# Peptides against a protein of PDB entry 4JHK: the designs that were tried, part 42

Target 1, 212 residues: chain A of PDB entry 4JHK
Amino acid sequence: EDYKIQSFDLETQKLLKTALKDPGSVDLEKVSSVIVDQSLKDQVFSREAGRICYTIVQAEAKQTNGSVFRRNLLNRLQQEFKAREETRKRSTQEWVCLVSFICNIFDYLKVNNMPMVALVHPVYDCLFRLAQSDALKNEEEVDCLVLQLHRIGDQLEKMNVQLMDELFNLLRDGFLLQEDLSSMGRLLLLEILEFRAGGWKLSDTAQKYYYS

## One batch from the design tools (peptide; aimed at target 1 R70 F81 L119)

Design b2_p20_5_s3 (made by RFdiffusion4, then SolubleMPNN; from b2_p20_5, 8 letters changed)
Fold by OpenDDE base, seed 3:
Structure b2_p20_5_s3 (fold): chain B 212 residues (1-212), chain A 20 residues (1-20)
Amino acid sequence: as target 1 above (212 residues)
Amino acid sequence: MEELRKKAIEEFEKYAPLES
């Protein structure tokens, strides 16, 4: 399998590769911390990190029937989530990377091929935070919000349609009422509103209109 | 929103109870 871990130094790459094949031979707490740290810096890796984490979880399950890695991963995620407001104040980039990572873990780290229930409210909380007025005015945060909804919105809605309705009420209000949205931000909100209204699908014509 | 945040923390704690 090909994993995109070129952003790490060689020593860390070796550590990750070993974790993927023989998780019992490495410090899984360290591995989880390394993955989270890099995911907070690189949104592209954040997407790949979900797949990497899933593979390590599966490898550990097969090797020892254990879940040490997943426990450490979620523990670190909890720590970062609790500090999310501080992270947002310090760096919008790290904040959107955190949201992206949590969403990607939700997307990839399945339990019996189902989303982890424990991540539903954390994901929604992040998305609701991105839907607040002080965040909607920032195009980087709008980009993140819309991207995650494109990726996991349909799955997330299946877990809690009521929260999704509430979220999109905020997005509609933002689109209609908020004055300090960027032109692109407003366009993205309109697109995602139509995306959900169309059953989480977008026609080729609409895709070209919004993104070409 | 505050209630949602509280719920999110609680659900994390079910699977990752250690806080630091």
Scores: peptide ipSAE 0.205, ipTM 0.796, DockQ to the pose 0.426
OpenDDE base, seeds 1, 2, 4, 5: peptide ipSAE 0.182, 0.194, 0.175, 0.168; ipTM 0.781, 0.789, 0.779, 0.774

Design b2_p20_5_s4 (made by RFdiffusion4, then SolubleMPNN; from b2_p20_5, 7 letters changed)
Fold by OpenDDE base, seed 2:
Structure b2_p20_5_s4 (fold): chain B 212 residues (1-212), chain A 20 residues (1-20)
Amino acid sequence: as target 1 above (212 residues)
Amino acid sequence: MEELREKAIKEFEEYSEIES
């Protein structure tokens, strides 16, 4: 399987490739740090990061029955999550990268073929933060919010429908009541409201309307 | 719900996996 790691230097690419195939032969703490660092800079990579992380976790489990990589990954994720408000204040771009990364880890890093329960509330917390009025006025944050809900909203709802209801109450209020939304932001909120209402599916007509 | 969520967030922040 091919993994999109072209953004890394050749040495790091080799490290990652080795981790994917023979995790016991590399420093998995270093691998996790590299993946997290890049994910915090490149939102596009975060999707691949989730897939890469899952593969490494599975490979290590099969090879040594270990979980060193996952442990280090989650530890780093915890550190970044704890500092999320500081990150948001410092850089919106880094903040949305963090959210994207957490969401993609949730999406891909399954435990026993199930979402990792420990990540449910952290993910919701990030999404709730993006749903606050001060965030909804920032198109970059709205983009992130809507993107994540498109990707993992159905999974999150299965984990906790009450939180999802509360989240979408905020989004509805933002759509209806907040005055300083961008035109695109308002459109995206409407779309995601319809998306959930339609069972987390977008009709061909809606897809054409919103994204063509 | 907010209190429960805050507690759950704290739980995550304190969560650690042990080596299997």
Scores: peptide ipSAE 0.268, ipTM 0.833, DockQ to the pose 0.410
OpenDDE base, seeds 1, 3, 4, 5: peptide ipSAE 0.225, 0.230, 0.267, 0.200; ipTM 0.813, 0.808, 0.830, 0.801

Design b2_p20_6 (made by RFdiffusion4)
Pose (drawn by RFdiffusion4):
Structure b2_p20_6 (pose): chain A 212 residues (1-212), chain P 20 residues (1-20)
Amino acid sequence: as target 1 above (212 residues)
Amino acid sequence: SLLEEISEKSMEDFEEENES
């Protein structure tokens, strides 16, 4: 019900609500463009845009059996994904928004009730980037890393274990060996090591230790 | 490296998705 589009221009809110009911009546290319554009600019929307994207994808399949919107969205995201390092240099905020958005799409947009394999390596590409020492020194990126691992970390491991294993080696390495990792960065990494070792769930005791 | 391989596989996955 709540797609979290309050950050949008009033005209665009109408455009988006229209695409949910009557996709054929609207420019789905322009629709996908305004969604990707806003997703890189607003954090709340980046971590929730998957709901509205899914609703539109299903609406098009139902109405016209088409997947034009899905396509424009994936191709535009691919372009942002390819330019990820440049976007990171320009703005850490936009970069973490891109990762959150890509990961939200991986979570919501399914293909025959299965995850899009097209996004498996790209998501790992993003999380490995966050696990690097130049990214871990920023609590903003560590926060982004562990948000994705909480949300889709389990699904990702099923698709590819080898990558999740090597990724968590970087997490242990940064935890033990890195010195400019902050206190908050340490708490976040420790919690995610326990989270994964526990089968992607938070124990009652860890809940008490880590969170208010 | 593993990171280069992940990057190459990402491009392959996108290409396969577009051909589908």

Design b2_p20_6_s1 (made by RFdiffusion4, then SolubleMPNN; from b2_p20_6, 9 letters changed)
Fold by OpenDDE base, seed 2:
Structure b2_p20_6_s1 (fold): chain B 212 residues (1-212), chain A 20 residues (1-20)
Amino acid sequence: as target 1 above (212 residues)
Amino acid sequence: SLREEIRRQSEKDFEAWNAS
């Protein structure tokens, strides 16, 4: 399978390719660090990173019955998560990359074909942060919020419907009451409200309205 | 607050995972 790792230098690409095929032959801590570092810089890569991580986890489990990569990955995620407020203050771009990465790991890195319970609250925490008034006024954060909800909202709701209800209460209030939303931000909030109301799918009519 | 509770639970979730 082809993985989008062209953004890395050749040596790192080789490292990643080896990790995908023969994880026992590489430093999986280093691999995890490289993936996280790049994911924090490139939101587009974060989606691919999830897929890559899943593959490495499966490969290591199959090869050595080990979980070194997953442990290191989650440890790094924990570190970045703990520093999320500082990250947000420093760089909105890095913050949304972090959120995107965590959400994509949640999406791809399944355990026994189930979402990792350990990431449920961290994901919700990130989304709740994006749903605060100071974040909703920033279109970049709204974009991130809505994108993640499109990708994993249905899965996340299955893990905790009460938190999802609370989250969408905030989004509804933001849509209705917050005055300093951008036009696009307001549109995106409306769309995601409809998206969930429609069972986490977009009707043909709505598709035309929002994306034509 | 709810948000604080989510944060606290997030930390616990990470710790539980790493300990397993």
Scores: peptide ipSAE 0.411, ipTM 0.902, DockQ to the pose 0.913
OpenDDE base, seeds 1, 3, 4, 5: peptide ipSAE 0.305, 0.406, 0.396, 0.304; ipTM 0.871, 0.902, 0.899, 0.871

Design b2_p20_6_s2 (made by RFdiffusion4, then SolubleMPNN; from b2_p20_6, 9 letters changed)
Fold by OpenDDE base, seed 5:
Structure b2_p20_6_s2 (fold): chain B 212 residues (1-212), chain A 20 residues (1-20)
Amino acid sequence: as target 1 above (212 residues)
Amino acid sequence: SLREEIREQSEKAFEEWLAS
């Protein structure tokens, strides 16, 4: 199986490839740190990172029945999560990469074929932050919010429908009442409101309207 | 507030998982 790791130097690529096949032979803390660092810089890689992390977790479980990699990964996620407000202040791009990464980890790293309960509230906290008025006026943050809800909204709702209702109350109010939204931002909010109302699906007609 | 509660639960969730 091939993974998109061309952005890393050759030594790091070798490290990652080894971790994917023989995780017991590498420093899994270093591997997790490298993956998180790159995910905070590249939102496209963030999606691939989830797949890579899943494979390493499965490989370690098969090899040693261990979970060292997952523990290190979540420890680093906790550190970045705690610093999320400072990250947002420093760089909107890094902030949306962080949100994307934590959402992708939620999507890929399932336990007993179920989403990790430990990540439910952290994910909601990030999405609620993106739903605040100071974030909704930034199109990059709206893009991130809507993208994550498309990817994992249905899963999150199953974990806590009350929080999802509250989140969408904020999105509705933003769409209707906030004056400094961009035209595209307002359109994206309308789309995601319709997306959930339609059972987390869009018809072909609606897809064409919003994205073509 | 709701956001404060979510933040508190988020921090608790991370800590409990890492301690297990």
Scores: peptide ipSAE 0.279, ipTM 0.867, DockQ to the pose 0.915
OpenDDE base, seeds 1, 2, 3, 4: peptide ipSAE 0.279, 0.272, 0.279, 0.304; ipTM 0.867, 0.863, 0.866, 0.876; seed 4 fails the geometry check

Design b2_p20_6_s3 (made by RFdiffusion4, then SolubleMPNN; from b2_p20_6, 10 letters changed)
Fold by OpenDDE base, seed 2:
Structure b2_p20_6_s3 (fold): chain B 212 residues (1-212), chain A 20 residues (1-20)
Amino acid sequence: as target 1 above (212 residues)
Amino acid sequence: SLREEIRQKSEEAFAKWSAS
């Protein structure tokens, strides 16, 4: 299987490829750090990072019955999460990359085919932060919020429907009451409201409306 | 507040995971 790692230098690509195939032969702490660093710079890579991380976790489990990579990955994730407000202040792009990465890790790193419970509240915390009025006025943050909800909203709701209800209360309020939303931001909020209302699916009518 | 509660639970979740 091919992974999108062309953004890394050749040495790092080799490291990642080796980690995917023979995780016991590389420094998995270094591998995790490299993946996190790149994910914080490239939101597109965040999705791929989830796949890569899952593969490495599975490979290590099969090879050595170890969990060194996952441990290091989640430790780094915890560090970045703790610093999320500072990250947001420093760079909106880095902030949305962080959120995207956390959400994608939640999406891909499952235990017994179930989402990691430890990541549920951290993910919700990020999404609730994006749902605050100071974030909703930023189209980049709204785009991130809506994208993550499209990807993992149904899974998150299964983990905690109460938090999802509360989150969408904020989104409805933002859509209806907030004056400084961009046109696209408002449209995205409307779409995601309809998306959840439709059982995390788009109706044929909505599909045509938003994507025709 | 709800946000504070989520933050606290997030920290607790990470702590529990790290300790396991």
Scores: peptide ipSAE 0.317, ipTM 0.860, DockQ to the pose 0.862
OpenDDE base, seeds 1, 3, 4, 5: peptide ipSAE 0.294, 0.307, 0.324, 0.309; ipTM 0.852, 0.855, 0.866, 0.858; seed 4 fails the geometry check

Design b2_p20_6_s4 (made by RFdiffusion4, then SolubleMPNN; from b2_p20_6, 11 letters changed)
Fold by OpenDDE base, seed 2:
Structure b2_p20_6_s4 (fold): chain B 212 residues (1-212), chain A 20 residues (1-20)
Amino acid sequence: as target 1 above (212 residues)
Amino acid sequence: SLRDKIREQSEKAFAEWNAS
């Protein structure tokens, strides 16, 4: 299986490759730190990071029945989550990377093929933050919000439909009432509203409308 | 508020996970 780790130096690539195959032979705390650090800088990598993390978790479980990597990963995630408001103030880019990473971990790092219950509320918290008026006016945050909902919205809803309803109430209100949305932001909100209404998929008509 | 509730629950979720 191929993993997109070209953004790392060769030494780190070797470390990651070893972690994927023989997690017991590497410093899994270091591995987790490297993955998190890169995920906080590269939103695209954050999706790949989820897949990588899952593989390492599974490999460690099979090799040693251990969970050192997952523990370190989630501890770091918690630290970043706690500092999320400061991160947002410092850099919108870093903030959306953080959200993307958390969402992608939720997406890939499953337990018994089920989403981690412990991540449900943290994910919703991030999405609700993105759904606030001060965030909706920022296209980069709207992009992130809509992207995550496209990726994991159906899974999140299964975990807590009430929170999803509340979230989309905010999105609807933002779409209808907020005056300082960008044109693209408004379009994205409309699209995601329709996306959920359609069972987390776009109809052929909608597909043509938005992407023709 | 709902936001506060979610935040609180998220923090509890992490705490419970770390304690497990």
Scores: peptide ipSAE 0.185, ipTM 0.796, DockQ to the pose 0.874
OpenDDE base, seeds 1, 3, 4, 5: peptide ipSAE 0.170, 0.166, 0.022, 0.167; ipTM 0.786, 0.787, 0.491, 0.786

Design b2_p20_7 (made by RFdiffusion4)
Pose (drawn by RFdiffusion4):
Structure b2_p20_7 (pose): chain A 212 residues (1-212), chain P 20 residues (1-20)
Amino acid sequence: as target 1 above (212 residues)
Amino acid sequence: SLLETDWEELDELIEEDAAL
């Protein structure tokens, strides 16, 4: 019900609500463009855009059996994904939005009730980037890293365990060895190590230790 | 360390999933 589009221009809200019901009536290329655009600019929308993208993808399949919107969206995201390092230099905020959005798409947009394998390596590419020492010194990026691991970390490991293992080595390394990792960064990494070791769930006691 | 992406494979996978 709530696609979290309050950040949008009033005219665009109409465009988006229209695409949900009658995709054939709207420019799906322009629709996918305004969604990717906004997703890089607004944090709340980046971690929720997957709902509205899925609803539109399903609406097109139902109405016209087409997947044009899905296509435009995936190709635009691929372009942002390819330019990820440049975007990170320009704005950490935009970068973490891109990661949150790509990961939200991996969570919501399924292919025959299965995850899109096309996004497995790209998501790991993003999370490995967050696990680097120059990214871990920024609580903003550590926050982004652990949000994705909480949300889709389990699904990702099923698709590829080797990568999740090597990724968590970087997490332990940064935890023990890195000195400019902050107190909050340490709490976040410790919680995610316990989270994964516990099978991607938060124990009652960890809930008490880490969170208000 | 950072991962390397096979761009040709990724392009193909994007188009395959996009077609569904």

Design b2_p20_7_s1 (made by RFdiffusion4, then SolubleMPNN; from b2_p20_7, 8 letters changed)
Fold by OpenDDE base, seed 3:
Structure b2_p20_7_s1 (fold): chain B 212 residues (1-212), chain A 20 residues (1-20)
Amino acid sequence: as target 1 above (212 residues)
Amino acid sequence: MLLEIDEEELEKLIEEEGAK
């Protein structure tokens, strides 16, 4: 299996590879910190980090029946989540990376083969923040919002249809009423509105765009 | 409408995971 860790230096790549195969031989707190730090800097990695995290979690569980990595990962996630507004003010890029990372963790880090219920509201909170008028005017935030909805929207809706309806009401209003949207932002909102209306089904071309 | 962000669910997650 190929893990997308090219954004790390070679030493860190080695650390991650070791964690994937023999988690007991490395400092899993350090590993979790490295993953979170990089996820906040590189959106490509933040979108893929969930798979890596899942593998490490499974490896540790199998090897020692432990959950040190998952605990540290989630603790760091909580810290970053609490500081999300400050992060957004400081760096839009870091903010959208954070959202992408949280959504990716939701997508991949399953418990008993099910999404973590406790992540549902935090994920929606992030998406609702992106759906506010001050965020919708920023194309980078719209890109993030639409991307996450393409990837996990169907799962989120199954967890809470009411919140999804409320979210899409905001998106529809933004599309129709907000004056300072970029042209691309407006197109993206229209596309995601149609995507949900179509039952969250992607064309082959769209599939390649969002998941390749 | 501006929505408030609720952090309670994430806190619960941390607590639940930490208890394992």
Scores: peptide ipSAE 0.025, ipTM 0.581, DockQ to the pose 0.510
OpenDDE base, seeds 1, 2, 4, 5: peptide ipSAE 0.026, 0.024, 0.025, 0.026; ipTM 0.573, 0.573, 0.571, 0.577; seeds 1, 5 fail the geometry check

Design b2_p20_7_s2 (made by RFdiffusion4, then SolubleMPNN; from b2_p20_7, 7 letters changed)
Fold by OpenDDE base, seed 5:
Structure b2_p20_7_s2 (fold): chain B 212 residues (1-212), chain A 20 residues (1-20)
Amino acid sequence: as target 1 above (212 residues)
Amino acid sequence: SLLEIDEEELEKLIEEVGSL
C-alpha cells in the first residue's frame, strides 16, 4: 500500500515504510514519536497518521503478537492530552492538530472493529472545549470541531448519546446566542446541527469538502 | 517513555483524565 509520507525526509520515510512491513526491525518508540510530532503540526497528515498507525499495530500484532507501538503511541497521546490547555494557550494550530489527531486515532485504531472505550471521554472533552464560547469565536477551532463531528460524530453518539446531546445543546446555544461568531463559524454550526438532525449523512458535495 | 505503563493501566488513566 502507498502512504502519504512525503513531508518526511528520505531516511524517516524509509523508517516508516519498514515499520509498516517489518515492525520488529525498527525502533517502534521512535516511529511513534515521529508520527505524533508530525501530526501535531500538520492536520492533513494527521488523517493519514491514523491509517499508518492502524497498519503498524496490525503488522506488529501479526509478526510478534506485540503491542509496543500502540503502547508508545497511547502514552504520547496521554501526555499531549494532559497538556491540552497549555497547548491551546501556546498555539491554536497545535491545539486543533492535537484534537484532530486524537479523533483520527479514535477513528482508525479500533479493537475488534470497535472504538477504544478509553478514548470516548477524552474525545468528548476535546469537543466540549471547542464548543465553549471562547473557542467558538475562533474560526479555526470551529473548523476543527465541525470536521471531527462530520468524521466521527455518528460513532461517538453510539458510544454515548447523552454526551452528544449535551454537546449539541452548547452548539445550538452558540449558534443562536453568541454575538462574536464569524459569519463562516455561524454557518458551520448551522450545518453541523442540520447534519446530525439528518442522521449524520453527508451529501456528495460535503463528502468532497471534508474528505478531499 | 517516562510514562511507560502496561496497556490496561494506560487505558484506565486515559479514561480518568478524560473524565475530569
Scores: peptide ipSAE 0.029, ipTM 0.575, DockQ to the pose 0.095
OpenDDE base, seeds 1, 2, 3, 4: peptide ipSAE 0.029, 0.028, 0.028, 0.018; ipTM 0.629, 0.585, 0.561, 0.468; seed 1 fails the geometry check

Design b2_p20_7_s3 (made by RFdiffusion4, then SolubleMPNN; from b2_p20_7, 7 letters changed)
Fold by OpenDDE base, seed 1:
Structure b2_p20_7_s3 (fold): chain B 212 residues (1-212), chain A 20 residues (1-20)
Amino acid sequence: as target 1 above (212 residues)
Amino acid sequence: MLLEIDEEELEKLIEEEGAL
């Protein structure tokens, strides 16, 4: 299977390809660092990164029954999560990439076909940060928030419905009360409110209104 | 309210969940 790794130099591409097929022959800590670094710069790659990471995790487990890659990956993810406010201050783009990456890892890396419980709170914390008034006024952050909820909202709700209720209370209040939302931001918030209300799917009526 | 998870605690939780 082909993976979208063209953004890396040739040596790094070889490293990643080898990790996918023969993880025991490469430095898996280095591989994890490379993937995280690129995911923080490229939101498109962030989605691919989840699939790549899953494949490497499975390959290492099968080859050596090891989990070196997963441990390094998630430890690095935790480090970036802890520094999220500084990242947001430095670059909105890097911040939304970080959120996207964490959400994609949550989506792809599952234990016994279930999301990792340890990732639930970090994901919610990121989404709650995006739901604050200072973030909702930024369309880039609203785009990220709504995109992640479309991708993993149903899974997150199954993990903790109380947190999801609290999150959507903030989104409702933002939609109804916050005056400095962009027109598109307000539209996106309305859409995601209806999306959840409809069981994490758009009704035919809503689909026509927003996308037809 | 934001929550923080200690790196060691996160690793412990991951290991306790078992193999992927």
Scores: peptide ipSAE 0.030, ipTM 0.631, DockQ to the pose 0.427
OpenDDE base, seeds 2, 3, 4, 5: peptide ipSAE 0.028, 0.029, 0.032, 0.029; ipTM 0.614, 0.609, 0.608, 0.620; seeds 3, 4 fail the geometry check

Design b2_p20_7_s4 (made by RFdiffusion4, then SolubleMPNN; from b2_p20_7, 8 letters changed)
Fold by OpenDDE base, seed 3:
Structure b2_p20_7_s4 (fold): chain B 212 residues (1-212), chain A 20 residues (1-20)
Amino acid sequence: as target 1 above (212 residues)
Amino acid sequence: MLLEIDEEELDRLIEQVGSL
């Protein structure tokens, strides 16, 4: 299986591969830190991190019935989430990577093919922050918001339709009323509004754009 | 208001992931 780890140096790639196959033989705290750190730097990886994390969690559970990786991963996630406003002020890029990572974890770490309920509100909190006026004027944040909604919007809505309605009220208001949106930002908001209205269904072209 | 993930919520996350 291809886990898209080519963005790491060779030594780190080896570490990750070992963690995937024999998690008991590596420092899983270090592995979790490496994954989170890279996810905060590379949005492409942040959208792939979920598969890697899922596999390591599963492998550790099967091998040792342990949960060291999971615990460290979630602890680090908690730390980054708590500091999200500071992160946003420091680096928009790191902020959108953080959101992407959280959404990716939500998307891939399923229990009985269902999302983790505990992540629903944190994910919505991130999306609501991206939907504020000060964020909507930044195209990078709009890109992130729209991308996540394309990937997990249907799942999130199933978990809490009221929050999704509230979120999209903000997006509609932004699209219609906010004056300092970029042209692309405005187009993206329109597209996502139409996407939800169409039942979260992607065209073949859109599928390639968002998932390839 | 935006919510922070509290310790109880983190515990729930850990338990759910452990059920994978």
Scores: peptide ipSAE 0.049, ipTM 0.665, DockQ to the pose 0.413
OpenDDE base, seeds 1, 2, 4, 5: peptide ipSAE 0.047, 0.051, 0.027, 0.010; ipTM 0.661, 0.659, 0.556, 0.465; seed 2 fails the geometry check

Design b2_p20_8 (made by RFdiffusion4)
Pose (drawn by RFdiffusion4):
Structure b2_p20_8 (pose): chain A 212 residues (1-212), chain P 20 residues (1-20)
Amino acid sequence: as target 1 above (212 residues)
Amino acid sequence: SAEEVEAEVLATMPHDPLLR
């Protein structure tokens, strides 16, 4: 019900609500463009855009059996994904938004009730970038890292365990060895190590230790 | 179709080495 589009221009809100019901009536290329554009600019929308993208993808399949929107969206995201390092230099805020959005799409947009394998390596590419020492020194990026691990970390490991293993080695390494990792960064990494070791769930006691 | 889009996107998706 709530796609979290309050950040949008009033005209665009109408465009988006229209695409949900009658995709054939709207420019799906323009629609995908305004969604990707806004997703890089607003944090709340970047971690929720998957809902509205899925609803539109399903609406097109139902109405016209087409997947044009899905296509424009994935290709535009691929382009942002390819330019990820440049975007990170320009704005950490945009970069964490890109990661949150890509991961939200991996969570919501399924292909025959299965995850899109097309996004497995790109998501790991993003999370490995967050696990690097130059990224871990920024609580903003550590926060982004652990959000994705909480949300799709389990699904990702099923698709590829080797990568999740090597990724968590970087997490342990940064935890023990890195000195400019902050107190909050340490709390976040420790919680995620326990989270994964516990089978991607938060124990009652960890809930008490880490969170208000 | 969704499958066709998935195949198209997978074929062009970059698989550059991961930072480690």

Design b2_p20_8_s1 (made by RFdiffusion4, then SolubleMPNN; from b2_p20_8, 7 letters changed)
Fold by OpenDDE base, seed 4:
Structure b2_p20_8_s1 (fold): chain B 212 residues (1-212), chain A 20 residues (1-20)
Amino acid sequence: as target 1 above (212 residues)
Amino acid sequence: SLEEVEKEILASTPREPLLR
């Protein structure tokens, strides 16, 4: 398997490659820290990071029946999650990277082929924060919200339909009632409302309307 | 929370990995 890690220096690339194949031979705390640090800076890498993390988890389980990497990863994630409001205040970019990262971990780092139940509320907490009025006025936050719902909305709904209904009530109200939304933000909210209403998929006609 | 996640992992981790 090939992973997109060319953004790291050669030494770090070697570390990551070794972790993917022989996790017992490297410092897995360091590996987890490197992955999290980069994911909080680069939203594109954050998507790849989910896949990388899952592979390392599986490799360690197979090699030593251990879970050192996953524990360190989730420990760091918990620290970042607890500080999410301060992160948002400091940098919108870092905040949306954090949300993207936790959503990607939810998507890829499954247990027994199921989403981790313990991550459901933290993911919803992030999405609900993005659905507040002060966040909806920022296109960068709306982009993040809509992107995550496109990627994992159907899975999240299966875990808790009541929370999803509440979330989309906020999005509907934002679309209809909030006056300081940008034109693009309003368009994105409309699209995601239609996306869910269509069973988490778009018709060909809708696809052309929103993305052509 | 981290504690809840770790508890879930320990309770559900199989002896052999479930590869995709």
Scores: peptide ipSAE 0.064, ipTM 0.598, DockQ to the pose 0.051
OpenDDE base, seeds 1, 2, 3, 5: peptide ipSAE 0.019, 0.040, 0.030, 0.032; ipTM 0.465, 0.605, 0.594, 0.591; seed 5 fails the geometry check

